# Ledger of designs, part 47: peptides against a protein of PDB entry 7PB4

Target 1, 105 residues: chain A of PDB entry 7PB4
Amino acid sequence: KMLNIKEYKEKLLSTLGEFLEDHFPLPDRSVKKKKKNIQESSVNLITLHEMLEILINRLFDVPHDPYVKISDSFWPPYVELLLRNGIALRHPEDPTRIRLEAFHQ
Target 2, 218 residues: chain B of PDB entry 7PB4
Amino acid sequence: DALQMAVGYFEKGPIKASQNKDKTLEKHLKTVENVAWKNGLASEEIDILLNIALSGKFGNAVNTRILKCMIPATVISEDSVVKAVSWLCVGKCSGSTKVLFYRWLVAMFDFIDRKEQINLLYGFFFASLQDDALCPYVCHLLYLLTKKENVKPFRVRKLLDLQAKMGMQPHLQALLSLYKFFAPALISVSLPVRKKIYFKNSENLWKTALLAVKQRNR

## One batch from the design tools (peptide)

Design b1_p17_1_s4 (made by RFdiffusion4, then SolubleMPNN; from b1_p17_1, 6 letters changed)
Fold by OpenDDE base, seed 3:
Structure b1_p17_1_s4 (fold): chain B 105 residues (1-105), chain C 218 residues (1-218), chain A 17 residues (1-17)
Amino acid sequence: as target 1 above (105 residues)
Amino acid sequence: as target 2 above (218 residues)
Amino acid sequence: DLEKAEKLVELQKLLES
């Protein structure tokens, strides 16, 4: 029974990956290395699939504190998409932390 | 020059020592406004000022005034638009600023140098259709962006659901008509053949300036 | 275990909706 759940999770994540890549790809940062604007931090943005994987894993691994801290690798449009569609929820006291809502019901 | 000083002020913030911060702010804001409406702004200046207007660094009144004068001399960089959309999602700008941005984006659409990266944001714009205040302007933007590959069954269902909820709005009908054009098999409902597509005149705020830009670039 | 699978399916539906 447990093996079937892990396999199902993996299959679902794989299916979601294809869907998210097709419909919500990251824009290509034309890193025009023009020297002067230093502060465009070389932070590698993660895919929406990777964000969801992090959120799902946190829920499974730490169900009593399923919140993930928003890092600089989290593209703001992805965060907004998840929050707006009720897929994720902000921590009531710490707006820098979010959880996967669909799994807390 | 005066414009560089003004842009530098907004970028770096107020120098601590100025006793009359409000007067200095107003002076620089007027400088930007005057140049923008007279000659337009360089792509680099728009890149800096657009991000400032959406970052929440200044108050809503200042941000609104900056955004209203984001008039290009020639072109707007696509990268500036992508960055701007990111700032909209950070939640530091007001709802009115978001509306104004979408109006600006529609009005300035033809002056954006490339559309490839903006097209990748299609799903995010489509998600914003659920915001009643943004919906008319987002429909117009999507009308400009939509390609055949964007017309999917789930998006058709969402548009039809929105139509059921809000009625047969002209902007929604225009978008649905375009969807039907690209994928007639997905839309079984007979849409009234509207001879004229009507969107809210988002460009009215910049009409005179846009005419001047077009004339300078001929 | 079944509950977790159902929640994931729901998430997929939400993303596709």
Scores: peptide ipSAE 0.037, ipTM 0.769, DockQ to the pose 0.036; fails the geometry check
Fold by OpenDDE base, seed 2:
Structure b1_p17_1_s4 (fold): chain B 105 residues (1-105), chain C 218 residues (1-218), chain A 17 residues (1-17)
Amino acid sequence: as target 1 above (105 residues)
Amino acid sequence: as target 2 above (218 residues)
Amino acid sequence: DLEKAEKLVELQKLLES
């Protein structure tokens, strides 16, 4: 049973990786549109793939508390994308925490 | 013609810095409204204007008026609806515009030429059930779209959770009853036997126009 | 925009599989 779950997780992550790398790249920081005050937050943004990987891992590793705290590395548009499309859910009491929707449960 | 000029204005924007931008906008908007309510719009015109209404190119008031006049002469292209949904994903439209869009989608559902791609958007629509303002209209839409293959355990759980939160809403009961019809083993709870399915009358805004469309296409 | 919607649908399908 555990082996099947791990294998499924790995397959899912692999499939998502291939898909997301092609279709959901991080915005290039290079478009210097002259709007002055966007403080280049020195924080490295993670890819949508990495974000989903974190969420999936948390769901599998800690199924009783599958919520992940949103960090500065989480690009807000991707967080919103996941939430709006029902891929992720916001914690009812803590807006800084999100979980993957349990599609397989 | 006047309609082509109006559609072109919304698509391309004002060519010259007209001193009276607001007057020009209002003129073109009234042109679209008049034609739409009188004769309906061609599928191509709906494609352009629906996209504009949801893109955030104009203010909420303008977007609302455009969306209210998305009345087909004959058919609405499925592609136009898919494009519209893509704008909902971007989130540049107001909550009221989203509600109006779902009402429109339900009201105009029979005039959409194909449903194959819309059916693929089932998961997206289902996710919108969590929005209290959208929920009644989304339930109605899902009632129209739901097939046996859409009825999955996780969606059943979500609907039951929503029912626990919101209570026994007629629109939610209607959708749950359909789910139970397709997958009785997934829904152990007893649902009230309703002889008639009741949804909020989303078509009321377009009732007269829809009657006219049906008469023209008979 | 259409492409984005299609990709989101595909993403959802992958996650639901």
Scores: peptide ipSAE 0.086, ipTM 0.467, DockQ to the pose 0.313
Fold by OpenDDE base, seed 5:
Structure b1_p17_1_s4 (fold): chain B 105 residues (1-105), chain C 218 residues (1-218), chain A 17 residues (1-17)
Amino acid sequence: as target 1 above (105 residues)
Amino acid sequence: as target 2 above (218 residues)
Amino acid sequence: DLEKAEKLVELQKLLES
């Protein structure tokens, strides 16, 4: 049972990876930072794939508390995309936490 | 076409061989400015130039000037706005550029062809309320975007907390009033009955241009 | 908009599978 779950998870993530990279890419960061000095905290935004991976992993690893804290690495448009489409849910008491929706119920 | 050459310059970047890079840049920038203020820009031109202005490809002075001339001939593509907001998230633009962008977004709001995707960015805009420099303009934008579905208990709490911190700001009061309209049960506090909603005049920078756009599209 | 909606539906289907 556990092996099947891991395999399923890996297959799901693999399938989603190509799709998400093509259709929901982050803005290209490769544009050369000309300005040396602004230590603008280069918040390293994660891909939608990575975000979903985190959510899926949390659901599988900690099913009794499947919520993930939203960090600065979470691109807000992605968060809203997941929430508005019923893919993720906010914690009722803590809006900084989200979980993957239970699709199998 | 001079405009096409100018847009192409900004899109492709300066050709290495030009000894007078600054003069060439200024020439093309003036071309864009002239056309934008006279006739407005096509949606495709805005798409290209808006992204360039926020990408960090050029310096803040150039980016500011480009952003100031993002005046539509007819419409602005929603996709261009979404891409622009994406650049804001990457953090390559200055604080002043962010302020200018929100002012621009409010001023040009009615010229954006669709709002469905912009509405998906509600959470991003709401998070920007914590920035004191952005707060007045974000409140105005949220006032334009807010639907009943966006009015949630946690957002009400955040707005009330912000009010407690900043005081009864007119822009915040306007947004809270709208929230109370959509969800009166979530806001138990008595809000002053303001007959007039007051936002900062974000349109002032483009007032003349906006009038011209409206006249052309009648 | 339709294209984005279709992509989201596809994403949902993938996540539901």
Scores: peptide ipSAE 0.032, ipTM 0.517, DockQ to the pose 0.132; fails the geometry check
Fold by OpenDDE base, seed 1:
Structure b1_p17_1_s4 (fold): chain B 105 residues (1-105), chain C 218 residues (1-218), chain A 17 residues (1-17)
Amino acid sequence: as target 1 above (105 residues)
Amino acid sequence: as target 2 above (218 residues)
Amino acid sequence: DLEKAEKLVELQKLLES
């Protein structure tokens, strides 16, 4: 059972990776430059794939607390994308935490 | 089907010829209640009945009972919710019905099929924060709906003004914390770091039913 | 926006498989 879940997880992540790399690239660093007042926080943004990987991993590894804390590496538009489309849910008691919803169907 | 007859009764209204209008109404209402709590209602049935409950076609007691049994079998149509909100704008429903609707909306939020149109109603919901009776539930709803794009300076000001008027309410603090998360530069005020967001448990009215719905959809 | 929506639907389907 555990092996099948791990294999499924890996397959899912692989499939998502291919899809997300093609359709949801990271925003070009250049867009941050023009709005002068955004403090150049040198925070390396993660890809949507990496974000989903973190969420999926948390769901599988810690099913009793499947929520992930949003870090500065999480690009806000991607967070909103996930929330808006019902892929992720915000923690009811902590707005800085989100979970994957898709596997609860 | 008894349910179809009941829904049809509410949709078409009482047939003039029935001498015992009140008994007939009660019979149909009990039918709807029984099915809703046991099995949930289909999206189409919710669409019809939710609209009726908020239209003012029946008295407040009947409307309240209908609204309390708006329990989905599977999903609620976003269109049904939008229509319902439109009735709130018409103002034919009681204040208690409005409160119940917002509680229902929060409780059933996850069962609504889409959120795109509901998200467009953000401004309407936000305006309802000024109603003291609605404020706790509207804050909860906004907490669920708020995106970065919704966090505007004027809304921040309104929330801070509301906090100044009402005090540091847990539901306002929860919403402000979310606003600060999306736009920290707009909220210069040090919000107490609450470890726990607290909303009034709107789900309490439907807790058992919601558990049953989740079990059926598993 | 439509293209993104379609891609998100596809993503949802992938997550639901």
Scores: peptide ipSAE 0.075, ipTM 0.497, DockQ to the pose 0.160; fails the geometry check

Design b1_p17_2 (made by RFdiffusion4)
Fold by OpenDDE base, seed 3:
Structure b1_p17_2 (fold): chain B 105 residues (1-105), chain C 218 residues (1-218), chain A 17 residues (1-17)
Amino acid sequence: as target 1 above (105 residues)
Amino acid sequence: as target 2 above (218 residues)
Amino acid sequence: EEMAFDLVELYLELSQE
């Protein structure tokens, strides 16, 4: 049973990865405009796939507290996409935390 | 320069010591409005002010006024648009501000210097079709952005489902017609032959300003 | 019926296999 769950998780992540890369890529921030002073926080944004992986892993690893803190690496459009689509939910008391919504089978 | 002072005010925020914060804000806002409508704003000024308008730093009335005067002198940076979309998703702006932004984006579309990064946001714009208030303007935006590569079976299904829910809206039909043009095999439904693609005139707010911009850049 | 988001639909499709 455990092997089947792991394999299923891997298949799900793989399939989602391809879809998300094709349809929801990160904008290329490579326009390093040389202008010195805007400390554009060099925070490396993670992919939507990586974000989902974090959320899924948290759900599996810590099912009693499946919430992940939104970091600066979380691109706001991705967060909004997940929330709007019911894929993720905000913590009722802490809007900086989100969890993967268990798709009711 | 009065404009630089005004932009600096919005960027840095109100200096604590001013007893007349509202008068100062109004003064700077009027300065920005006057310059924007007369001469347009530089791309750097738009970059700063657009982000401010969408960040929720100021009240909705101020944000609306700023957004209404985001008129370019020459071009708008695509980076400014990408950043703006990011701010839009943070949810600190009102629904009316979101609508105004999409209207602005459609109206100013030709003045955006590049489209490559905006095209990467296609999926995010498409997801906004579900918002009834945004749908007409998002359809128009998608009509401008859609390439053959964007026309996927799942998006066709979503558009057809949306049409089933909302009825045969002119803006949806326009977008579906474009989808059918790129991928006729994906759309089996006979679309009414509309002679004219009709979108809500998003540029009405900026019509005079846009004419002036085009004249200056000629 | 809330229009199932593409990601939700995809996830549901993948979960039913």
Scores: peptide ipSAE 0.032, ipTM 0.742, DockQ to the pose 0.103; fails the geometry check
Fold by OpenDDE base, seed 4:
Formats: sequence, C-alpha cells, structure tokens
Structure b1_p17_2 (fold): chain B 105 residues (1-105), chain C 218 residues (1-218), chain A 17 residues (1-17)
Amino acid sequence: as target 1 above (105 residues)
Amino acid sequence: as target 2 above (218 residues)
Amino acid sequence: EEMAFDLVELYLELSQE
C-alpha cells in the first residue's frame, strides 16, 4: 500500500508539473537589475508544484500532523489558490499552518 | 513637493511624535486625492500607494480612499498589479477592498503598460470567480484577458457549474460566449446571441478622471 | 490514504485536460 501511494504521488507530481507551469506560473522576476527597489524579497519563491510536493509529502510522512508551516517561499497567490479550492486547509488554531485536504467538486 | 511628502508619509508611516496623527493623515490623503484626480499619479507613486492600500498597513477607510485615487497620469506598471494581487491573497484587506481593486483593475486595464505578467495570473483570477462579490468583476477582467490557450475543459466545467448555481448572469454569459468563440467544441450549450455585452459599470467611479487622462495622453 | 487517492485522481484528471 505504501509503495503504491508513493508511486501515485510520483505520478501525480510528474503529471502536474507541466500543467502547473502552464497555468499557474510564477511571475517572471525579470525585474531588470537596475532599480534596487528594496522590496525584492531575497526569498526565492517555490513553484506551485514544489508547494504541492511539500504538502503531499507531509501528509504521507506525518499523517498525524500533516500541517506545513507557510514560509516566505510560499507565494501568497498559491496559498490562496489552494485554500479557495479546498485543496488545502488552514490549521484551526494556527493560520500559518496548512495541510493538504480533499476538495469536493 | 506636497505629493512626495504625502507618499513618503504613507510609505514610511506616521512619525510617532505627531500629536495630531489624524489631521496629518487626512492632510496627506487629501493631497494625494487632489493630485490624483486633477493630474493623475506617476507610475512609481501608484506602485507605492497601491501596495500600501492592500497591505493592511492602514485602516479600511484609508485604504479605500487611497485605492479610489489610484489614477494614472500616463501608465500603470504591470509589476504594481502583480504585487497588488499578491497582497490581496495575504488576506489583510477587507472584502470591499478586494471588490474595489477588481473594479479598479478593470477600469484601468488599458492604462497598464504591459499585459504579459497579468496574463500569467489568469488562473488566479479564475479561481476568484467562486466569490460571489467578486464574480461580476472577475468575469469582466477575464473577458479582457482570455485567449484561446486559456480556454480549457476544466474551466468550462467550472463556469457551467457557476451558471448552474447562480443562474445565467450577464457577466457569466459574456465570458462563456468568449469561451465558445475560442473553443466551440467545448461548449455544447446554445448561448443566446446578445448584441451587447453587459458588465457592471466598474468605470463609473473613475469615468471623469479617465476621460481626463485620455485627453492628456493624446 | 483514501483522501490522498482522491486528490491524485482529481489532479490527474485536471492535468490531462
């Protein structure tokens, strides 16, 4: 069962890669180097694919505490996308933590 | 100048020592409003103030007033819009502010310098369709953004589901008609041929100002 | 586990479109 779950996870992640890149890409950080507008958060944003991978991994690896802490690498639109579509849920007591959840269509 | 001081006030925050914080705030807000409505704001000023309005740094009343005066002198940077969308997702702004932002975005759409990055946000805007308060304005925005490559079966299904839930709303019908135009095979439903596409008039708040901007930039 | 499978199926469906 665990092997099958891992295989499904890998298949899911591989299949979603192109889809997520095409439909939910990160904004091009190609802000030309010149204007040091300070607020370039030095933090590298992760892709939606990577974010989902983290959430899926946490669910499988730590099912009793499947919550992931939202880091600065989590692009807010991605977090909102997951929450709004019921793909993720916030921790009831800690809004900085989210878990993967089944969404009902 | 007075505008720079006002923008600087909002950016840096109130200097602790002022006994009359509210009066100072109002003074600077009026300065921004006056310049914005008369002359428009520079792209850099909009960049700063738009982010402030959506960041939750100030109260809802102040944020609303700032957002209402985000009128460009010439252009709005697409980067400002991308940043703004990010702030909207942080959840520090009110629902009314979100609605106002989408109204603003639609009204100011032609003044945005580039659309490439905004087009990349298509999926995020589409995800906001489920918000009943946002739906009319998001449909209008999507109508402006939608390309053939955006029309996917899963999005069609979502639109049809929304239609089933909300009924055939004019804004949904407009978007579906566009989808059918790009991908007729995905939409089997007969859509009534409307001579005029109808969206809620998001521009009403800025109509006079936008006319003035267009006249200055001719 | 069941929830994970449902998610996988849904995401796979979405990705194939």
Scores: peptide ipSAE 0.030, ipTM 0.756, DockQ to the pose 0.038; fails the geometry check
Fold by OpenDDE base, seed 1:
Structure b1_p17_2 (fold): chain B 105 residues (1-105), chain C 218 residues (1-218), chain A 17 residues (1-17)
Amino acid sequence: as target 1 above (105 residues)
Amino acid sequence: as target 2 above (218 residues)
Amino acid sequence: EEMAFDLVELYLELSQE
């Protein structure tokens, strides 16, 4: 049963990967910010694929608390996309935490 | 410079000690408005102020006024638009601000220096079609952005479903007609040959300012 | 009926498979 779940997860992620890359790519950060010294910590944004992987992994690894804390690496458009589409839900008491919804059917 | 002081005020926020915070805010806002409508704003000023308007740092009334005066002197940085879209998704701005932003984006589209990164946001804009308030303006934006590679079967299906739900809206028909142009095999439905593509005049708010910008850049 | 986003449809399609 666990093997089937892992395989299914991998298949799902693999299938989504190409689609997400094609249709929801990250904008190129290559705006050469002229080195003004403000250490704007260029927070490395993760891909939508990586975000979904985190959410899926959390759901499988910790099913009783499947919520992931939104980090600065989470691109806001991706968070909104997942929430608006019902793929993810916010924690009712902590809006900084989200979980994957759709896999419980 | 009065403009630099005004931009700096919005960027740094109100200094706690000012007894007349509202008067100071209004003064700086008027300064920005006056310069923007008279001369336009530099790309750097737009970058700062656009982010402020969408970040939720100030109230909706202030944000709306700032956004209304995001008039370029020459160009708008594509990076500013990408950042703006990010702020829209954080949910700290009102629905009216979102509508205004899309109107602004359509109106100012030709003044954006590059389109490569904006084109990467195609999927996000397309996802916003479901918002009834945004739909007319998003259709117009997508009409400007759509390339052959963006026309996919699933998007065609979504547009047709949206048409079934909302009816034959002129803005949706315009987008569908463009889709049919790029991929005639995907759209079997006979679209009425409308000779004129009709979008809501998004630029109406900035018409005079845009004319002035175009005249200065000739 | 809220028009299911492409991701939802894809997700649903993948979940039914």
Scores: peptide ipSAE 0.031, ipTM 0.749, DockQ to the pose 0.126; fails the geometry check
Fold by OpenDDE base, seed 5:
Structure b1_p17_2 (fold): chain B 105 residues (1-105), chain C 218 residues (1-218), chain A 17 residues (1-17)
Amino acid sequence: as target 1 above (105 residues)
Amino acid sequence: as target 2 above (218 residues)
Amino acid sequence: EEMAFDLVELYLELSQE
């Protein structure tokens, strides 16, 4: 059962990876125009794939508390995308936490 | 200058616990408004003020007024737009601010220096079609952004589903017609041949200002 | 409210291939 879950997880992540890269890429922040004062929050944004991986892992590792805290590495459009499409749910009492919604309902 | 002081005020926030916070705010806001409508704003000023307007740092009334005066002197940086979209997704702005932003984005589209990064946001804009308040403006934006590569079967299905739900909306039909142009095999449904594509262009809040910008840049 | 699970639908479509 665990092997099947891991394999399924890997297949899911692999299949999603290509799709997410093609349709929901991160914007190239490469416009480091040295304009001094924009505190480029040095926070490295993670890919949507990585975000989903975190959410999936949390669901499997901690099923009783499957919520992940939204960090500065979470690109807000990705969070909104997941929430709007019902892929993720916001914690009812803590808007800074989200969980993966079960796809198999 | 007065504009730099005003922008600095919005960026840094009120320095001193001045008892007259509201008067100071209004003074600086009027300064920004006056310069923006008269001369337009530099790309750097738009970058700063647009982010402030969408960050939720100030109240909705102030944010709305700032956003309404985001008129370029020459160009808007694509990066400013990408950042703005990010702020919209943080959820600290009102629904009315979101609508105003999309109206602004459509109105200012030709003044954005590059479109490569904005095109990468295509999927995010497309997802916003589900919002009834945003749908007309998002359709217009997508009409401007859509390339052949964006026309996918799943998006076609989604548009047709939206049409089934919302009816034959002119803005949705315009977008579907463009999709059919790029990928006729994906859209088997006969679309009414509309001679004129009608987007809600009538209420361009910036029409007069944009005409002035175009005249100054000739 | 038929939350259009575009990503889910897409995922399902991709998983069926």
Scores: peptide ipSAE 0.032, ipTM 0.740, DockQ to the pose 0.041; fails the geometry check

